# Designs tried in a protein design run: peptides against a protein of PDB entry 3LCN. Part 3

Target 1, 96 residues: chain A of PDB entry 3LCN
Amino acid sequence: QYTENLKVIVAEKLAGIPNFNEDIKYVAEYIVLLIVNGGTVESVVDELASLFDSVSRDTLANVVQTAFFALEALQQGESAENIVSKIRMMNAQSLG

## One batch from the design tools (peptide; made by RFdiffusion4, then SolubleMPNN)

Design b1_p8_4_s4 (from b1_p8_4, 4 letters changed)
Fold by OpenDDE base, seed 2:
Structure b1_p8_4_s4 (fold): chain B 96 residues (1-96), chain A 8 residues (1-8)
Amino acid sequence: as target 1 above (96 residues)
Amino acid sequence: PLVLPELK
């Protein structure tokens, strides 16, 4: 289902953040929880920024926006595997 | 502002 696939997708996005010291699976789960319970990009970013001060707001916004785009893609029928592959390519580019 | 490519 979308929730579990989105967790995997968000985790892949988080894995591309340099010097990220938080538990990736935990943060991904929390982001998805906030989204499926009616969060918006702004409200989810605000929540994350209040909890993780070691990560810039811009970085958090990047992650959250990606999550919302990914959810839309899933709903339109794109496979989680394809979305993960795209994010992995983006991560490689940003780390290069 | 940060601009991200859409996943589609």
Scores: peptide ipSAE 0.029, ipTM 0.619, DockQ to the pose 0.034
Fold by OpenDDE base, seed 5:
Structure b1_p8_4_s4 (fold): chain B 96 residues (1-96), chain A 8 residues (1-8)
Amino acid sequence: as target 1 above (96 residues)
Amino acid sequence: PLVLPELK
């Protein structure tokens, strides 16, 4: 089960979004919950977009895509620490 | 406010 590590990873991604005025831990938990309950990139983005009008759909899509990529990486045996480090670098390079 | 679905 990768849910706890995925929550940490998604939270790191969300933390890179400027002006994101939501509880990061809670939103990360929600994203992971949607994914483990069978959500797709499209359906999760649609859900988030319907809830959060303060952040662009493109930014939400980037977060969700990152979550799915991270889940794949975890399944392939990459450590959560390595994934978090990569996301931290990406956050420093982009605003979404 | 978020309304979270339940886990299956």
Scores: peptide ipSAE 0.033, ipTM 0.642, DockQ to the pose 0.936
Fold by OpenDDE base, seed 1:
Structure b1_p8_4_s4 (fold): chain B 96 residues (1-96), chain A 8 residues (1-8)
Amino acid sequence: as target 1 above (96 residues)
Amino acid sequence: PLVLPELK
């Protein structure tokens, strides 16, 4: 399974959100649980939006889409370390 | 508070 690596990856993505007031590890775990239980991008975003109204829907969608792509990348053989590195670089480049 | 779902 890729769940533990996916949690790390999603946490890295969440860490790039400015003024994020939620527990990153906890939210990452929740996102992964929703995905592995059959969630879609739309359904996971809807769930998160209902819980975290201080974060824009677009921001949440970006996080969730990243999670789905990361899962696919892991399944295709890309290392978790490489995916994390890409996300960290993207976080550093984010301007708003 | 966030309530986590159980794995199915």
Scores: peptide ipSAE 0.033, ipTM 0.642, DockQ to the pose 0.869
Fold by OpenDDE base, seed 3:
Structure b1_p8_4_s4 (fold): chain B 96 residues (1-96), chain A 8 residues (1-8)
Amino acid sequence: as target 1 above (96 residues)
Amino acid sequence: PLVLPELK
């Protein structure tokens, strides 16, 4: 599957969250694990919200939705490098 | 510490 690339992509998205006080690599790995085991946007957000009260539910939803869209993009043939670049640009444009 | 589900 695309798990390793997806971990990198999700980590890039998490890196854009201001004042994020968690291990980015660990959280990215956990998100991908939940997704590949049949998680939905709702169930993954619920899980993360129960564990990390330092980030808003909206922020978590944005991260998780990005992960699902990235997975679809990978399956359609888009490179991980291109997806990461897009996310990096989005992070730079964010107000924080 | 997080408890992770098993990978299928």
Scores: peptide ipSAE 0.034, ipTM 0.638, DockQ to the pose 0.837

Design b1_p8_5_s1 (from b1_p8_5, 5 letters changed)
Fold by OpenDDE base, seed 5:
Structure b1_p8_5_s1 (fold): chain B 96 residues (1-96), chain A 8 residues (1-8)
Amino acid sequence: as target 1 above (96 residues)
Amino acid sequence: VKLPEISY
């Protein structure tokens, strides 16, 4: 399905978090796993917040919401490359 | 952080 592309997209989003000292690919894989297993924005955020106390809940929520929007975009026919490019631009503009 | 392999 879209799982592999979604992993790449989520990884790009995670790469924008300053001072994030986790394996980005591994975390992205876990987020996608939670989503494909029926997770909601709220349930996935709750799970991540319990694991990564060094990252604010708002930041985690932003990552998770991006993942769900990206999945919708993929289903609508947008390319993964285009989605990644948009996220990269947002990462470059983000502060704190 | 070590993440679970499977979501419960």
Scores: peptide ipSAE 0.130, ipTM 0.778, DockQ to the pose 0.512
Fold by OpenDDE base, seed 2:
Structure b1_p8_5_s1 (fold): chain B 96 residues (1-96), chain A 8 residues (1-8)
Amino acid sequence: as target 1 above (96 residues)
Amino acid sequence: VKLPEISY
């Protein structure tokens, strides 16, 4: 039931990646599907790394870890809006 | 990139 919010959150995180030439919504949806399907940080990163060789593994790991942390935050009662705001601020501070 | 279809 957190899937839709998680998609928005992951999309915000992906939007912070410079020169990422993919459909953000599509990739975010795929990440969430992998997680909901029982993926782990490691397995999801492995999958993404096999698909997006133009993005560093560390960057992918950062995205995926953010997704898992966001899911935990949602489960603990934090609003999606607050999480998105935090990610947006982090994106603005990134020098990648 | 074409992503694979995921099933639950």
Scores: peptide ipSAE 0.112, ipTM 0.775, DockQ to the pose 0.723
Fold by OpenDDE base, seed 1:
Formats: structure tokens, C-alpha cells, sequence
Structure b1_p8_5_s1 (fold): chain B 96 residues (1-96), chain A 8 residues (1-8)
């Protein structure tokens, strides 16, 4: 399983959202939980949108899609450190 | 926000 690395990766992605007033580790854990329990991009976005109305649906979708791509990357052998590094660079551009 | 501990 790649759940612990995925939590770190998702947390890094969430950290890029400006003015996100939530416990990042807690939300990251929840996103991973939804994914490993069979969630899809659409169903996870729907769940998050119902909880965090201050964040746009598009921003949430970007986070969730990143999580799914990261999981695939981990399964294909890419290191968590490399994935986190890429996300950090993306965060420096903009999100939300 | 209070998040659930489990998901179904």
C-alpha cells in the first residue's frame, strides 16, 4: 500500500491552496481514505465540495485528480520525494 | 470542519 506516501503528497498539494483554513493533514488523510475505499474523482470531489464551500469545485477537482495521478505514479515506481517536488513547483505557480 | 473517521 502507498497510503502514507499518498497522504504526504496530497498534503503538499493542499498546502498550495491560498487561504485554506483547514487542518491540511486531516483533509489529506480523508481524501486518501475516500480513494482507497473506492472513490472516483467525481465522488470524492462531490464529498469535498459538500464540506468545503469556501474552495471552488475546480480547485477541489485539481487536488483530487493530482491524488489519483500520484497514486498511479507511486504504483509505477516513482518516488514520493520526486512527486512531492513536482507538486511544490506547481504550487509556486498558482492554485485555486 | 469535522471529518468522518471512516468512509463507505
Amino acid sequence: as target 1 above (96 residues)
Amino acid sequence: VKLPEISY
Scores: peptide ipSAE 0.129, ipTM 0.778, DockQ to the pose 0.614
Fold by OpenDDE base, seed 4:
Structure b1_p8_5_s1 (fold): chain B 96 residues (1-96), chain A 8 residues (1-8)
Amino acid sequence: as target 1 above (96 residues)
Amino acid sequence: VKLPEISY
């Protein structure tokens, strides 16, 4: 029910990573796939770290944790648009 | 990076 919204949310978070030269939509889709198939924060971070060595583990962990928090927020009734707006503002205020 | 193909 929330997978499509979660993909959008994760994509917004990934877009805030400087010098990230990957297909954002596809990476977001992959992250959501791992989560809905039973991934944990740790296991998903481990997978991503093995693929993207140019991104710090802390940055990847931040992305993944955001995804899990967003999923909880969606389940609690918060709109995807509101969550995306928060992330966009955080991206804009970050120095990278 | 080449990701695994996603299958639904």
Scores: peptide ipSAE 0.119, ipTM 0.774, DockQ to the pose 0.684

Design b1_p8_5_s2 (from b1_p8_5, 5 letters changed)
Fold by OpenDDE base, seed 3:
Structure b1_p8_5_s2 (fold): chain B 96 residues (1-96), chain A 8 residues (1-8)
Amino acid sequence: as target 1 above (96 residues)
Amino acid sequence: VELPEISY
């Protein structure tokens, strides 16, 4: 499975959230855990929303959707490094 | 926030 690469990818995405005061690696691990255990975009967002009320639901949905798309990309043969690079660029654009 | 170690 692609759990380790997905954790790195999700962590990169979370790092783009301003004023997010949680352990990014820990949260990324939890998101991947939920996905691996059969979570859907909606169910994972619901879980995260119940835990992090300081982050908008739309922001959480964006993170989770990115995770699912990244998983599909990995399965299709795209490298984790390439996916991380894309997300890093997106984060930079959001800050600009 | 404390996160669970497992999910079902």
Scores: peptide ipSAE 0.090, ipTM 0.744, DockQ to the pose 0.665
Fold by OpenDDE base, seed 5:
Structure b1_p8_5_s2 (fold): chain B 96 residues (1-96), chain A 8 residues (1-8)
Amino acid sequence: as target 1 above (96 residues)
Amino acid sequence: VELPEISY
């Protein structure tokens, strides 16, 4: 499976959220857990929104969609390192 | 925030 790589990828995405005051590794682990247990973009976003009211739903949706796209990329043979690099670049460019 | 250990 790709769970460990996906955790790293999701953690990198979460690290781009300004003023996010949670344990990033812990949250990333939970997101991956929800996904591997059959979660959809909508259901995972709903769960996260109920827990983190300080983060906008749109921001959470962006994180979750990134996770699903990353999983597809991993399944098609892209390296975790390459995916992380892309996310890091996006984080550096993001505002607000 | 404390997260659930298992997704139900």
Scores: peptide ipSAE 0.092, ipTM 0.744, DockQ to the pose 0.595
Fold by OpenDDE base, seed 4:
Structure b1_p8_5_s2 (fold): chain B 96 residues (1-96), chain A 8 residues (1-8)
Amino acid sequence: as target 1 above (96 residues)
Amino acid sequence: VELPEISY
């Protein structure tokens, strides 16, 4: 039910990473895929770290944790639009 | 980077 919204949310988070030279939509889909297949924060971070050595583990962890928090927020009734807006504002205010 | 379509 929340898969498509979560993809959008994760994509917004990834878009805030400076010098990230990957297909944002595809990576977001992959992160969500790992989560819905039973991944944990640690296992998903491990997978991503093995693929993207140009991105710090802390940055990847921040993305993944955001995804899990967003999923919880969606389940609690918060709109995807609100979550995306929050992330966008955070991206804009970050120095990167 | 090439990503798998499925994960187990």
Scores: peptide ipSAE 0.092, ipTM 0.745, DockQ to the pose 0.612
Fold by OpenDDE base, seed 2:
Structure b1_p8_5_s2 (fold): chain B 96 residues (1-96), chain A 8 residues (1-8)
Amino acid sequence: as target 1 above (96 residues)
Amino acid sequence: VELPEISY
């Protein structure tokens, strides 16, 4: 039931990646799909790394870890809006 | 990139 919010959150995180030439909404949906299907940080990163060689594994790991942390935050009662705001601020501070 | 619809 956190699926839609998580998609928005992951999309915001992906939007912070420079020169990321993929459909952000599509990739975000896929990440959430993998997580909902029982993926772990490691397995999801492995999957993404096999598909997107233009993005470093560390960057992918950062995105995936953010997704899992966001899911936990949602479950703990934090609003999606607050999480998105935090990610947006982090994106603005990134020098990648 | 073409992505699968499901994952196991």
Scores: peptide ipSAE 0.085, ipTM 0.739, DockQ to the pose 0.586

Design b1_p8_6_s1 (from b1_p8_6 with P1M V4I)
Fold by OpenDDE base, seed 4:
Structure b1_p8_6_s1 (fold): chain B 96 residues (1-96), chain A 8 residues (1-8)
Amino acid sequence: as target 1 above (96 residues)
Amino acid sequence: MLPIPKPP
């Protein structure tokens, strides 16, 4: 349950990255898989940075940290819909 | 194609 919601949340976060040319759903799934398999913020960022040269390490770190915080929020009872809404608003604010 | 990590 958390895994599927986390994929949606991470996908929403990735959607805010300008000029990101990868399949968002695929990358979100990959990030969640790495986390579920025991990845840390550092190890997941390292992996993503090695794969996506066009995205800054800081941007990737922001995505990954968001995933870990979202997982904690889900575990504490916050709805996936609320988390997605927050991320969407943040993405929209960064477009200006 | 993204690499799939081994299960823990």
Scores: peptide ipSAE 0.044, ipTM 0.707, DockQ to the pose 0.177
Fold by OpenDDE base, seed 2:
Structure b1_p8_6_s1 (fold): chain B 96 residues (1-96), chain A 8 residues (1-8)
Amino acid sequence: as target 1 above (96 residues)
Amino acid sequence: MLPIPKPP
């Protein structure tokens, strides 16, 4: 249940990255897969940076940290819909 | 295709 919600949340975060040319759903799925297989913020960022040189390391770190915070929020009882709404607002602020 | 991580 948490993994599926986390995929949706990570996809929303990725959708806020300007000029991101990768398949958002596919990348979100991969990030969640790395996390549930025991990845840390640092190891997941390292993996993504090795694959996507068109995205800055800082941007990748922001995405991955958001994923870990979102997972904690889900475990503490916050709804996926509420988390997605917060991320959407943040995306709108950064694009503007 | 992205590599699939192996379980530890």
Scores: peptide ipSAE 0.043, ipTM 0.705, DockQ to the pose 0.175
Fold by OpenDDE base, seed 5:
Structure b1_p8_6_s1 (fold): chain B 96 residues (1-96), chain A 8 residues (1-8)
Amino acid sequence: as target 1 above (96 residues)
Amino acid sequence: MLPIPKPP
């Protein structure tokens, strides 16, 4: 199921944010819910920015863009495992 | 608790 895989993918992306102390699964679920309810990159970023002022808007935008691209990748046949692995590597490079 | 929109 794409939405469940997307939650896992978004959670992996959120896990790469330094000092992000929110419930990652909870936030990932919320992002996916906003997207499936017709949210755009702009509207989802606006919503998240209003809730998490401790995280920069650019960081939130990066998370949301990743979610939309990941959803497209899933629909095009890429495995969730491959997408998660790519994100994990990107997180490691940014935090290393 | 986050303001959750209506389920799809």
Scores: peptide ipSAE 0.043, ipTM 0.716, DockQ to the pose 0.212
Fold by OpenDDE base, seed 3:
Structure b1_p8_6_s1 (fold): chain B 96 residues (1-96), chain A 8 residues (1-8)
Amino acid sequence: as target 1 above (96 residues)
Amino acid sequence: MLPIPKPP
């Protein structure tokens, strides 16, 4: 199980969302909790969309899909540090 | 507080 690393990764992804007014660490923890409890991309997005109307459904879907891909990468042996670095670069490119 | 799902 890679829950702690996944929380850090998801938090980094959330940090790239402009004008996001929620507690990033808290939301990241909740997303990971949903995933480890058997959530799918669809069910997790539905849950988040019901709670946060300030963020578009597409943005939420992007975050959740990133979490699932990151989990697969971790299972394949990629380090959490490398994944975080990639996401950080992607965030910078999106904001630029 | 966000709702906590039941564990599997």
Scores: peptide ipSAE 0.044, ipTM 0.708, DockQ to the pose 0.177

Design b1_p8_6_s2 (from b1_p8_6, 3 letters changed)
Fold by OpenDDE base, seed 5:
Order: structure tokens, then C-alpha cells, then sequence
Structure b1_p8_6_s2 (fold): chain B 96 residues (1-96), chain A 8 residues (1-8)
């Protein structure tokens, strides 16, 4: 079970979005819930885009894709700490 | 408040 680590990882990614006014922890929990309930990149992006008009669809897609890549990394045995560190570096580079 | 998906 990787859900708790994935929530932390997704929250780190969301924290990189400028001018995002939602509760980051709550949104991260929601994204993970959608994924573990069988969501795809497309369906999760569609859901988030319907809820949040303050963030571009491309930015949302970047967040969701990161979540799926992170889940794969966790399944391969990479630590949540290492994944968070990589996301922090990505946040410093760009969002979108 | 966000909608909550129903369990499968």
C-alpha cells in the first residue's frame, strides 16, 4: 500500500503551483483517491479541470502524470523521500 | 468541498 506516501508526493508537486488557493493536502488526498479507485490520467485530469478553473489543464496534467510516475517508482522500491527530492528539483525548474 | 468517489 503506497497511498500515504503518494499523498505526500502529490502534495509536494501541488505546492509548486503558483497562486493555487486550494487546501493542498486535501487536493492531494483527492487525487490519490481517484487514482486508487481506478482513475486514468485522462479521467483524473478531466475531473480536476472541471473543479478548478484557476489552474491550467496542462498544469493539472503535469501534476497527475507526476502522481502516476511516482506510484510506479514506489512500486519499484524507490523511497518517498527520494521521489519528493526529485519533485522539489522539478518545482524549482518549472510548472506546466 | 470535493466529491468523493464511491468504492468499487
Amino acid sequence: as target 1 above (96 residues)
Amino acid sequence: MLPIPRPP
Scores: peptide ipSAE 0.061, ipTM 0.751, DockQ to the pose 0.201
Fold by OpenDDE base, seed 2:
Structure b1_p8_6_s2 (fold): chain B 96 residues (1-96), chain A 8 residues (1-8)
Amino acid sequence: as target 1 above (96 residues)
Amino acid sequence: MLPIPRPP
């Protein structure tokens, strides 16, 4: 349950990155896969940075940290819909 | 295609 919700949340975060030309759903799935297999913020960022040199390390770190915070929020009872809404608002602000 | 992480 948390894994599927986290994929949706991470995809929403990735959708806010300007000029990101990768398959968002595919990348979100990969990030979640790394996390559920024991990845840390640092190890997941390192992996993504090795794959996507067109995206800054700071941007990748922001995405990954958001994923970890979202997972904690889900485990504490916050709905995926509320988390997605917050991210969507942040995306709109960053694109403005 | 992205690599599959290795089991720990």
Scores: peptide ipSAE 0.062, ipTM 0.751, DockQ to the pose 0.201
Fold by OpenDDE base, seed 3:
Structure b1_p8_6_s2 (fold): chain B 96 residues (1-96), chain A 8 residues (1-8)
Amino acid sequence: as target 1 above (96 residues)
Amino acid sequence: MLPIPRPP
């Protein structure tokens, strides 16, 4: 599937979270693992919320939803590079 | 180490 590209995309999204004190690459890998094993937005958010109480549920939901939309975009033929660029721009627009 | 998810 698109797992390796999705890991890169999710990592870029996580990098936009201010004061996020976790291993971004490791968390991105875990999110993708949950998704490919049948996770839904709700179940993945619930799992992450149980592990990272220092991050708001809304922030986690935004990350996870981005992952699912990115997966759809990849399946529709959009390049990983283009998706990463969009996320990077969104991160730059955040107040932090 | 993060927990291993259950298989589908």
Scores: peptide ipSAE 0.071, ipTM 0.755, DockQ to the pose 0.151
Fold by OpenDDE base, seed 4:
Structure b1_p8_6_s2 (fold): chain B 96 residues (1-96), chain A 8 residues (1-8)
Amino acid sequence: as target 1 above (96 residues)
Amino acid sequence: MLPIPRPP
């Protein structure tokens, strides 16, 4: 349950990246797969940075950290819908 | 195509 919710949450976060030309759902699934396989913030960021040169390391780190925070929030009882809504609002308020 | 995670 957490895995599937986390994929949705990460996809929403990725959707806020301007000029991101990758399949968002596929990348979100990959991030969650790395985390489930024991990835850390650092190791997942390193992997993503090696694949996506057009996205800054800071942006990737923000995405990955959001994933770990979201997982914690889910475990503490926050709904996936609420987490997605917060991310969507943050994306809409961003200037780029 | 994204790679699968490498074994630990």
Scores: peptide ipSAE 0.072, ipTM 0.754, DockQ to the pose 0.178

Design b1_p8_6_s3 (from b1_p8_6 with P1K V4I)
Fold by OpenDDE base, seed 2:
Structure b1_p8_6_s3 (fold): chain B 96 residues (1-96), chain A 8 residues (1-8)
Amino acid sequence: as target 1 above (96 residues)
Amino acid sequence: KLPIPKPP
């Protein structure tokens, strides 16, 4: 449930990227997999940048940092629903 | 297909 919540959160963040042509659920799953296997912000960004050259490094860094902050929030007791809601709001603002 | 990270 904990890992699954993070997947949902990361997927919501990815959904805010314009012109992102990858399978969102698949990429979210991969990001979470990297994190739970001991990845750091830098190492996960490096990995994603090597795979998705069509997405800027800054955009990838924003996604990954959001994932790590979300993970901390979950550990501190914030609900996944609240985190998703915040991200959705940010996505709407960035797309506007 | 994305590569699977190796365990540490």
Scores: peptide ipSAE 0.045, ipTM 0.709, DockQ to the pose 0.201
Fold by OpenDDE base, seed 4:
Structure b1_p8_6_s3 (fold): chain B 96 residues (1-96), chain A 8 residues (1-8)
Amino acid sequence: as target 1 above (96 residues)
Amino acid sequence: KLPIPKPP
């Protein structure tokens, strides 16, 4: 259940990236897959950076770190809906 | 199109 919720959470975070032309759901699934397969923040960022030249490394790092924090939050009992809402608000605040 | 990581 955590992996599915994490995919939704990561997708919401990716949706905040301007001019990101990749399939958000697909990329979110890939990020979660890397994490579940033992990826670290560094290794996942390195992988994503090699694939998406149009996105800054800092932006990718922010996405990946958000995923790891979200996983911890889920494990500590925070609802996926609450986490998604927080990210959505942050994305909206970043517009403009 | 994204590469699939090798299973552990």
Scores: peptide ipSAE 0.045, ipTM 0.707, DockQ to the pose 0.204
Fold by OpenDDE base, seed 1:
Structure b1_p8_6_s3 (fold): chain B 96 residues (1-96), chain A 8 residues (1-8)
Amino acid sequence: as target 1 above (96 residues)
Amino acid sequence: KLPIPKPP
């Protein structure tokens, strides 16, 4: 139900990772697929870490946790646009 | 490219 919005949100979060050379849209789709398929924070992080060794586990964990919180926020009535805006601001802060 | 998990 919130799958498409979650993909957009996760993509925005991934876009904040410096020197990330993977297809952001594709990775976002994969993360959401794992989550809606019953993945946990730990299992999704483990999967991503096995695939993308150039990105730290902590960075991946931050992305995945953001995805889970975003899903909860969507279910509680927050708009996807508002969530994306907050993530964009966080990305800008993390660059400093 | 990425593995596809089994459908729920």
Scores: peptide ipSAE 0.045, ipTM 0.712, DockQ to the pose 0.205
Fold by OpenDDE base, seed 5:
Structure b1_p8_6_s3 (fold): chain B 96 residues (1-96), chain A 8 residues (1-8)
Amino acid sequence: as target 1 above (96 residues)
Amino acid sequence: KLPIPKPP
């Protein structure tokens, strides 16, 4: 379902963060759990910021907002593959 | 380990 696709999408977004030294799949799963459990952009960012001091709040906010937009896109019929491709392109621009 | 909330 959408939650599994969202985990893949969030993981792709996290993979674009330079020097992010965490288990990406584990963190992605945690983010999705917070969202489906009723988290808002603000509450999820607050939680992540308390856990990951080495990542800026703006970077975390970008990840979380991407997750919420991706969830809406999935619900509107866009494929997970297309969403992942867009994120991968954005990651490549940031890593250049 | 991350403090994961109860699954929905």
Scores: peptide ipSAE 0.044, ipTM 0.719, DockQ to the pose 0.188

Design b1_p8_6_s4 (from b1_p8_6 with P1L V4I)
Fold by OpenDDE base, seed 4:
Structure b1_p8_6_s4 (fold): chain B 96 residues (1-96), chain A 8 residues (1-8)
Amino acid sequence: as target 1 above (96 residues)
Amino acid sequence: LLPIPKPP
């Protein structure tokens, strides 16, 4: 349950990256897979940075940190819908 | 194609 919700949340976060030319759902799935397989913020960022040269390390770190915080929020009872809404609003604000 | 991590 948390895994699938986390994929949706991470995908929403990735959707806010301008000019990101990758399958967002696929990348989100990969990030979650790395996390549930014991990845840390540092190790997941390192992996993503080696794969996506066009995205800054800081941007990738922001995505990964969001994933870990979202997982904690889910475990504490916050709905996936609420988390997605927050991220979507932040993405929209960054477009301006 | 992204690499798949080894299962824990």
Scores: peptide ipSAE 0.058, ipTM 0.738, DockQ to the pose 0.203
Fold by OpenDDE base, seed 3:
Structure b1_p8_6_s4 (fold): chain B 96 residues (1-96), chain A 8 residues (1-8)
Amino acid sequence: as target 1 above (96 residues)
Amino acid sequence: LLPIPKPP
């Protein structure tokens, strides 16, 4: 289980969302909690969409899919630091 | 406070 690293990774992804006024660390923790409790991409997106109407469903789906891919990367031996760095670069490439 | 899912 890679819950703590995944929380950091998801938080980095959330930090790239423009005008996101929620507590990033708290939301990241909640996403990871849903995933480790058997959530799927679809079910986690549904939950988040019901809570945060200020963010598009597509944006939420992008965040959740990133979390699942990051979990797979961690299991394959990639470091959390490398994954965070990639996400940070992706955030910088995105338009505001 | 966000709702907490039931543990598996």
Scores: peptide ipSAE 0.057, ipTM 0.737, DockQ to the pose 0.176
Fold by OpenDDE base, seed 2:
Structure b1_p8_6_s4 (fold): chain B 96 residues (1-96), chain A 8 residues (1-8)
Amino acid sequence: as target 1 above (96 residues)
Amino acid sequence: LLPIPKPP
């Protein structure tokens, strides 16, 4: 349940990146896969940076950190819908 | 195509 919700959350975060030309759903799935297989913030960022050189390392780090915080929020009982809503607002602010 | 991580 957490993995599926996390995929949706990560996808929402990725959707806020300007000029991101990758399949968002596919990348979100990959990030979650790395996390559930024991990845850390640093190791996941390193992996993504090696694959997507068109995206800054800082941007990737922001996405990955959001994923880990979201996972903790889910475990503490916050709904995926509420987390997605927060991220959507943040995306709108950063794009404005 | 993204590589699939191996479980430890």
Scores: peptide ipSAE 0.057, ipTM 0.735, DockQ to the pose 0.200
Fold by OpenDDE base, seed 1:
Structure b1_p8_6_s4 (fold): chain B 96 residues (1-96), chain A 8 residues (1-8)
Amino acid sequence: as target 1 above (96 residues)
Amino acid sequence: LLPIPKPP
């Protein structure tokens, strides 16, 4: 199971959201919990959107889809470190 | 505090 690595990955993705004024570790943990509890992209986005008014639905969808793709990558043998590095680079690009 | 979903 890859839940702990996924939490780290999701946290890195959340850290790229400008002006996100929430506990990133806590939100990442919650997203992973929803996913492993049978959540879909749509259901997890719906849940997060109901909790965080200041973040656009598109931004939330991007975070959640990244989580699902990351989980697949982990299952296919990619290291959590490599995935985190790629997300960090993407975050830097989005700041421009 | 975030709500906790029920176990599957």
Scores: peptide ipSAE 0.057, ipTM 0.740, DockQ to the pose 0.202

